# Peptides against a protein of PDB entry 4GMN, part 132

Target 1, 375 residues: chain A of PDB entry 4GMN
Amino acid sequence: RYANITLLALVTLASIGTDFQETLVKGNQGSRESPISAADEEWNGFDDADGDAMDVDQKSSSGEDQEEDYEEIDVKEDDEDDDDDSITSEMQADMERVVGADGTDDGDLEDLPTLRELIQTAVPQLIRLSNLPIDSDESLTIQSHALSALNNISWTISCLEFANGENANIHNAWYPTAKKIWRKTILPILEADSADLKLATQVTSLAWAVARVLHGETPTDGNPHRKFISLYHSSKQQAGGNSNSIEEPEDPFQGLGVKCIGVVGSLAHDPAPIEVNREVGVFLVTLLRQSNNVPPAEIVEALNQLFDIYGDEELACDKEVFWKDGFLKHLEEFLPKMRTLTKGIDKRTQPELRTRADEALLNLGRFVQYKKKHA

## One batch from the design tools (peptide; made by RFdiffusion4, then SolubleMPNN)

Design b2_p17_3_s1 (from b2_p17_3 with S1K N14D F15L A16L)
Fold by OpenDDE base, seed 3:
Structure b2_p17_3_s1 (fold): chain B 375 residues (1-375), chain A 17 residues (1-17)
Amino acid sequence: as target 1 above (375 residues)
Amino acid sequence: KPPIKLNPNAPPPDLLP
């Protein structure tokens, strides 16, 4: 009974996080529709081609009326009120405020009561549930659901714009909680060195969501970037071995390898220690050099991370890592390989992967040209 | 100025179901 209520509450919290993210994505698309001026595309009139209606004589075969007496089983539609676990009107109002709020610099969420309760009341309980002693299948299930709920909440918050001081109130409220998730949930699971790839995938997804907000301010205790690089390599060794069908996610971007790249890329942003940045940068550039043995989705993510990490010439990592370690040469040498890789992706069978690869290829050409002008 | 990324707002990977 209590377990089922806890599981239901965790599923509902995870669902709320998903629906909230969809609403954020839809809301952010609507604000970027600058009215494309309706260019008067002259609709050239469809010429009335006199299509001669051929009179196909369909013969009426008389099939016999077997009156099967369907007993009306009075299925009482128990109107299970599908309590439409939809975004509550309060959550929607909080979302509209988040999109419109000129962020106050205080971590006060007085105007965002649902988000406040999610961060201040729900997340601390989810952190506790993710740290339960695993002594039963029930405790493992509770941990998994707590990690899923933390993942969904953390991803949703990571979709907010925080650049230039936007949403500063939400950022300031989330930041200490994100550090707590990192220290209390992510690090202990990574340190337990479990062979459970499902748990590793869940914690890596959560780590990416958290690191997308914390960036280089993510706690560096115990060199977590090296743990995720090790996990990346270990996952590749296991995939080549035994047919324990961890169903490779149908989506190539949901793979553990992509998630590991996303985490370590996010950890390498300024103000990360220069040696953390170097180790991550070398890892990412090494993937490009070994691209013949790397999934295309991981190459796309590695490129995106490299552009974000090394896009700013004013950062210490530009001089001390990018230029000093000769990354431009590796990116330039990779450009023809990326063209071949991208062209090899079938647009019909993998439309998203092809679109993301076409974008990454265009960005790579621009990035190489930019760096050559700023050499 | 850094090169403008095409589609900097690529949706995050789908949430875990």
Scores: peptide ipSAE 0.049, ipTM 0.768, DockQ to the pose 0.202
Fold by OpenDDE base, seed 1:
Structure b2_p17_3_s1 (fold): chain B 375 residues (1-375), chain A 17 residues (1-17)
Amino acid sequence: as target 1 above (375 residues)
Amino acid sequence: KPPIKLNPNAPPPDLLP
């Protein structure tokens, strides 16, 4: 009885996180419709003059007026508007405020009551539930749903812009909670050394969402980057052995390999220790060197992480890792391979993967040119 | 200035159902 209520509450919290993210994504798409001014290219209409008047003859056949009285069966579409208005009017109002908020630096969410309750009330309970002793299938189910809800909330928050002090109130409220998720949920699960790839995928997804906000300020205790690199390699060994194909996720970007790359890439950002940055950078560059055996989605994510980590020449990791370990040469040598890889992706069967690979290829060319100019 | 990454906001991985 209590379990079913707890599960329903966890599913509801996960759904709220999903709907909040979908609305953020839709809002962010709407703002990117800057009107490309349709330059009125006056399409000078070709004067195709030739008016050949074919005389199609009038034949008058008097077909009889069978008034078939089609009784208009007024199918009342019962608009069962299942208004699964899971987006509460309060959540929508909080979202409108997030998009409009001149960032007050106070970690005070007075103006964001729904988000405040999610961070301050719900998340601490989810952390507790994700860290329960596993003694039954019921406790495993509760842990999985608590991880799902934490994932969805953490991903949603990680989609907010925090650059330049934007959403500083949300960042400041989330930051201590994100560190608590890391220390109390993620690290204990990673230390349990479970062979459960489903649990590993859930915790890695959550770890990526958390690390997308904490970056190099993610706690380095116990070298979590090495645990995710180890998990990446272990996942590849298991997929090669047993024909129990973990159903390759329909989305290539949902794979455990992509998630591991996303986590370790995020962990390697400044102000991460240079040794952590180096180990991650070497891992990512090694994937590019071994690209013949690496899924295209993992290559796209590894490139994106390399651009984000080493994009700034003022950071210590640029001199101490990127230049010192000769990463530019490996990126330049990878350009022709990336062109071949991207061209090998069918636009019809994998349109998203092709688009993301085309973008990553363009960015790689620009990044190599930038680094060559700043050498 | 670093090269502007085209599409910096890659959609996150799908939320767990």
Scores: peptide ipSAE 0.051, ipTM 0.769, DockQ to the pose 0.246
Fold by OpenDDE base, seed 4:
Structure b2_p17_3_s1 (fold): chain B 375 residues (1-375), chain A 17 residues (1-17)
Amino acid sequence: as target 1 above (375 residues)
Amino acid sequence: KPPIKLNPNAPPPDLLP
């Protein structure tokens, strides 16, 4: 009984996280669709004047009456409005406020009551549930669902823009909670060193979501970047040995390898220790050098992380790692390989992977040109 | 200015159902 209520609540919290994300994505698309001001191009419609009103009088006459009395079967469409009671009007209003908040309102989390309850009430309980001693399949199931709910909440929040002080109220509320998730949920699971690849995938997904907000301010205790690099390598060794297809997720971007790259890339951002940045940067550049044996989605993610880490020339990692370790040369040498890789992706079977690879290739060319100009 | 990354926010991987 208590377990079933807990599981239902965890599933509901995971679904809330998904719906909130979808709404944020739709709202951010809508804001980028700033209405193309219909420039009133006065399309001077051609005044083609003259065409005669042909009077065609066709009078045709016939005929007969048969009023077949089709009994209007009043099919009461019972609009079973399946009121999917999942999204409360309050949740929808919170989502609209988060999407519509032009960064002028120093709105306290008081104006976001649902998000406040998620962060302040739900997440601390999810952290507790993720830390239960695993003594049964039931406790493992509870942990998995708690990790799923934490993942979905953390991912949703990580989709918000926090640059330039945008969403600062949400950032400030989430930041201590994100650090608590890291220290209380992620680190203990990573330290337990379980051979459970499902648990490793869940914790890595959560770690990526958390690290996308905390970046280089993610707690460095126990060198978590090395644990995720080790997990990346271990996952590749297992996939090569036993033809027990861990069903590679149908989505190439859901793979444990991509998630590991996303975590370590996020951990390497400023103000990460230069040695952490170097170890991650060398790992990512090494993937590009070994690209013949690396899934295209992992290459796309590794490139994206390299651009985000080394995009700012004012950061210490630019001088101390990017230039010192000769990363530009490796990126230049990778350009022709990336062109070949991208062209090899079938647009019909893998449209998303192809689009993201085309973007990463374009960004790589621009990034190399930028770095050459700023050398 | 760093090169504007096209689509800086790749959509996160799909949320776990």
Scores: peptide ipSAE 0.051, ipTM 0.768, DockQ to the pose 0.233
Fold by OpenDDE base, seed 2:
Structure b2_p17_3_s1 (fold): chain B 375 residues (1-375), chain A 17 residues (1-17)
Amino acid sequence: as target 1 above (375 residues)
Amino acid sequence: KPPIKLNPNAPPPDLLP
């Protein structure tokens, strides 16, 4: 009886985390003008005033308008009036306030009661449940559901903008809790040396969500970046040997390898110790060098992490790691390989992977040019 | 200024069920 109520509460908390994320994504789609157009306007970095007007001859080929009669397939959406409208409405109202709230520095979240209760009341209980002794299949199930709920809450919060002091109230409320999740949930599970790849995937997903907010301020005690690098390599060795297909997640970006890259990338941001940054940077650059044996999604994530880590030339890691360890040469040598890799992705079968690879290829070209100009 | 990453916010990996 109590276990079933606990499991139901954990499932409900995981669902609440999902619905908050969906609401945040929907709200952010309303404020995002096409990400392609915004990316072209804010890149004010190329003041190359060399006005060589390439006359693009407008050959007006009058292609005949074949009016293809789109038969309106009247998909009767059966409006299943799911009683979910009440929770979604309060959650939507909290998310709409998050997007509009002037960053009052008071971490009290007075204006965000649902988010406050999630952070202050629910998360501390989830941390406790995720750290229970595993002595039964029931305790393992409770841990898994507690990790899912923590993952969903942490991912949702990690989708908020915190740059320039935006959402400072949420950041300030979340930051100590995120460090507590890291120390009380993530580290103990990583130290247990479990061969359970499902548990490893759950904890790595949670670790990425937490590290996306904490960045280089993530606790470095016990060198967790090395544990995630080791987990990355171990996951590759297991996938190659046993015909027990761990069902590769249908989404290439849900893979344990991508999650490991995301965690270690996030851990390597300033103010991370320079040796942590170096070990991660060398790992990521090594993936690019070995790209023939690396899934495309992991290459995309590794590139994205390299851009985020080494984008700022004022950071100590730019001089002490990027330039000192010769990363530019490796990125430049990878450009033709990335073009081949990206072109090899079928747009029809893997549209998201292709889009993200096309973006990463564009960013790689721009990043190499930027670094060459600042050499 | 660093090159602005196109789509800096790749969607998070799907939430675990």
Scores: peptide ipSAE 0.046, ipTM 0.769, DockQ to the pose 0.246

Design b2_p17_3_s2 (from b2_p17_3, 6 letters changed)
Fold by OpenDDE base, seed 1:
Structure b2_p17_3_s2 (fold): chain B 375 residues (1-375), chain A 17 residues (1-17)
Amino acid sequence: as target 1 above (375 residues)
Amino acid sequence: KKPIKLDPNAPPPVLLP
């Protein structure tokens, strides 16, 4: 009885976290065309392109007003059932405030009551529930739902802009909680000897969402980057041995391999220890060298992570890792392989993967040129 | 410390736990 109520509450919290994420994505799609551009704005390395203003003579062809009598297609409003969009008016008002909030640096969420209750009341309970002793199928179910709710909340928060002091109140409120999720939920699960790929996928998804906010400030205790790299390799060995169709996720970017890359990439950002950065950078560059045996989505993610980690020449990792370990040569040698890989993706069957690969190819060309100019 | 030569034939560094 109590377990069913707890389970229902956890399912509801996981749903709310999804609905928040969808609202943020819809809000961002209304203002920013592609969700992929969030990585593009901070990369200040390309502003030095001399604007050869191609004077496109817009010859004003006075097209004649053909009044095409568009017949009013009486689109019957099919009353799509009010699936009660669990986005309360308070949640929507909080999201509208987040998009408009000029950053008060105080970790005060007075103006964001729903988000405050999620961070201060719900998340600590979810952390507790994710740490229950696993002694029954019921405790496993509770853990899975607690991880799903933590994942959805953490992903939603990780979709907020925190650059330039934006949303500083949310960042400051979330930061200590994100560290608690890492230390109390993620690390204990990664230290448990579990062969469960479902649990591994859940904890890795949560770890990516948390690491997308904490970056190089993610706790390095116990070398978690090595655990995720080990998990990456172990998952590949299991997929090769058992013809049990692990249902390849319909979305190629939802694979455990992509999630492992996203986690370790995020962990390698400044101010991460140079040794952590080096081990991650070597892992990512090794994936590019082995690209014939690596899913295209993992290559796209590994490239994006490499751009984000090594885009700034003022960072210690540029000199101590990127240049010292000769990464530029590997990226340059990979560029023709990336062109072949990207062209091999069918635009009709995999339009998203093709778009993301076309962008990563463009950025790789640019990044290689930038690094050659600054050598 | 010697640069970790990315040996193309080295198995990916099995970061053993």
Scores: peptide ipSAE 0.013, ipTM 0.583, DockQ to the pose 0.021
Fold by OpenDDE base, seed 4:
Structure b2_p17_3_s2 (fold): chain B 375 residues (1-375), chain A 17 residues (1-17)
Amino acid sequence: as target 1 above (375 residues)
Amino acid sequence: KKPIKLDPNAPPPVLLP
């Protein structure tokens, strides 16, 4: 009885976290003309003064009007409004306030009561449930659902803009909780050295979401970046041996390899220790050198992480890692390979992967030019 | 299923020159 109620509550919290993410993404898409602009605002290296609008000459081929007279079948839509009451009007109002909040109030989450209750009351319980002794299939199920709920909440929050002091109230409320998730949920699971690839994938997804907010301020105790690099390599060794048993997720960007790259990339941002940054940077550049054996989605993620880590010339990692370890040469040598890789992606079967690869190729060209100018 | 061993002491990948 209690376990079923706990399970239902965890499934509901995981659903709410997804619905909240979808609405925040839709709300932010209404204010952002393109998802490309988020990377361009902080990257002071691209003065996009030369907007050479490539005039795509739409040749209107006049295809002939075949008026096929489709009979209006008057299908009475019985609007059974299945009110999926999963999102309360209070949750919707909190979501609208998060999207519309001009970040002027250093206010407590008083104006965001649902988000406050989620962070202050739900997340600490989810952390506790993720740390239960695993002694039964029921405890494994509870842990998995607790990790899923923590993942969805953490991903949702990681999709908020925190640059320039935006959403500072949410950031300040989340930051200590994110560190607690890292220390109490993520690290213990990574230390348990569990044989379960499903659990490893769940904890890596959660770790990426948490690290996307904490960046280089993520606790470096026990060198977690090396654990995720080891997990990346171990996952590849398993996939190469048993091609039949890991359903590669239909979405190329949901793969464990991409998630490992996203975690370690995020961990390597300033103010991460220079040695952590170096180890991650070397890992990412090594993936580009080995690109013939790396899925395209992992290459896209590795490139984006390299741009984010090394985009700022004022950071210690620019001089002490990027220039010192000769990363520019490897990126420049990778440009023709990236062009070939991107052109090899079928736009019809993998439109998202192709779009993100075209963007990453464009950004790689720009990044190499930027770094050559600032050498 | 073979256990995924996370070797926390695995040497970082080396950029071959």
Scores: peptide ipSAE 0.026, ipTM 0.682, DockQ to the pose 0.020
Fold by OpenDDE base, seed 2:
Structure b2_p17_3_s2 (fold): chain B 375 residues (1-375), chain A 17 residues (1-17)
Amino acid sequence: as target 1 above (375 residues)
Amino acid sequence: KKPIKLDPNAPPPVLLP
């Protein structure tokens, strides 16, 4: 009885997170002028607007583990089968506020009560459920649903703009929770030597969503980037051996390989340790060199990650990794291969993949020209 | 099913010179 209620609540939280993501993506498509429509503008680099790195004074409060007695939420079985997967009017109102709010700097979500309860009440419980000992098929199901809910919530939040202090209240509320998801959910699952590709895909998707907000501030303890690189290679070795068992996701961008690239790329952003950046950069450039054996979607993702990591010349990784390890030569040598790869994608059968490859090819040309001008 | 060895000590991919 309780297990079925917990499972239903997890399915509902996962659904809510999906619907929230779709609506944020639809809302943000109206405000993101696709940077591609400016076909004739010279790519001048990423203008890092001088966002004052808020020195979050790491007062190491040795928080004694107060066992907060989590009161059992007595979920009243009000059997209102309103399976209306419609975004609640309260969720929609919170979403409309998120799109319009000049974020006050306080991580107080007073004006976003649904998002507050999601971050402060639901996510900590989902973290707990994702860490239950796996002793049954039921505990595996609970973990999978908890990971799905955490993934959908984390992806939704990662679709918000946080540049220039936008949504700072949401960022500040999410940031400690995102680190908690990383440390309490992602790392333990990555340390558990699992044979399950489904679990590995779920945790990698969640890790990407979390790392898309934390970037180089993602905890580097235990070199998680190497675990994701190892997972990437292991996934390729399994796909090549058994043509029958990995349903390749219909969406090429939902593949485990793309997700691994997205995670490690995000982990390598400033202020990541230069050695983490180097190992990731070398991995990504190696994929481009081996492009004949790499799915086009993974090449697109690897290129985008390389642009985002090395787009700013003021960053230490530009001098210490990009220039020092000679990445420009590899990118320039890849241009003809990328043109061939992109032209090989059928616009009729894979329109999204073709569009994103055309964009990545354009950006690669611009990026190579930019780096040659700034050499 | 062969376990996915997340070898944390897997050497980073070396760019072949």
Scores: peptide ipSAE 0.026, ipTM 0.679, DockQ to the pose 0.020
Fold by OpenDDE base, seed 5:
Structure b2_p17_3_s2 (fold): chain B 375 residues (1-375), chain A 17 residues (1-17)
Amino acid sequence: as target 1 above (375 residues)
Amino acid sequence: KKPIKLDPNAPPPVLLP
């Protein structure tokens, strides 16, 4: 009885976190024509205004337009009005305020009572439930649901803009809680030295969501970046042995490999220790060198992480890692391989993967040119 | 599913030559 009520409450908290994430994504799509998938910030390279536009005369070869008459299949959207009354009018009002809120400097969420109770009351209980001794299938189920709820809440908060002091009240309220999730939930699971693939995927997804807010301020105790790199390699060794038993997610960007790259990339940002940055940078550049054996989505994520980590030349990691370890040469050598990889993705069967690969290819060209100018 | 071992003492990654 109590366990079923706890499980129902955890499922409800996980659903609330998902509904909030979907509402934030829809709200952001109304203001930006581009769907904010968790990695779609196009790296706008420094526009130095004096770049002479080389007129590349692309000769228009007139291929005959065969008008294939696409019959408009009128897919009747059966509006199944699933009146899931799960989102209270108070939760909707809090979400509308979060999407429009100029961040106050105070970590006081007095104007966001539902978000306050979620961070201050619910999350500490979810952390407790994720740390229960595993002695039964019921305790494993409770841990999995607690991790799912923490993941959805943490992802939702990681979709808020915090640049330039935006949402500072939410950031200041979340930051100590995010560090607590890291130290009390993520690290103990990583220190247990053995996880099943489901638990490893859940903790890695949660770690990415937390690290997307904490970046280089994520606690480096016990070298968690090495544990995620080890998890990446161990997951590949299991996939190569049994082609039939890893259901690759339908979405290439939801793969455990992508999640491992996203975690370690986020951990490597300033002010991370320079040795953490170096080990992550070397890992990411090594993936590009091995690209023939790496899924395209992992290459896209590894490129985006490299642009974010090494885009600022004023950071210590630019001089001490990027230039010192000769990363530019590896990026230049990868550019023709990326063009081939991107062209090999079918736009009809994998439109999102193709779009994100086209963007990452464009950004790689710009990034290489930028770094060559600043050498 | 077989448990994945997380080695906390895994060597740092090395760039291939």
Scores: peptide ipSAE 0.027, ipTM 0.693, DockQ to the pose 0.021; fails the geometry check

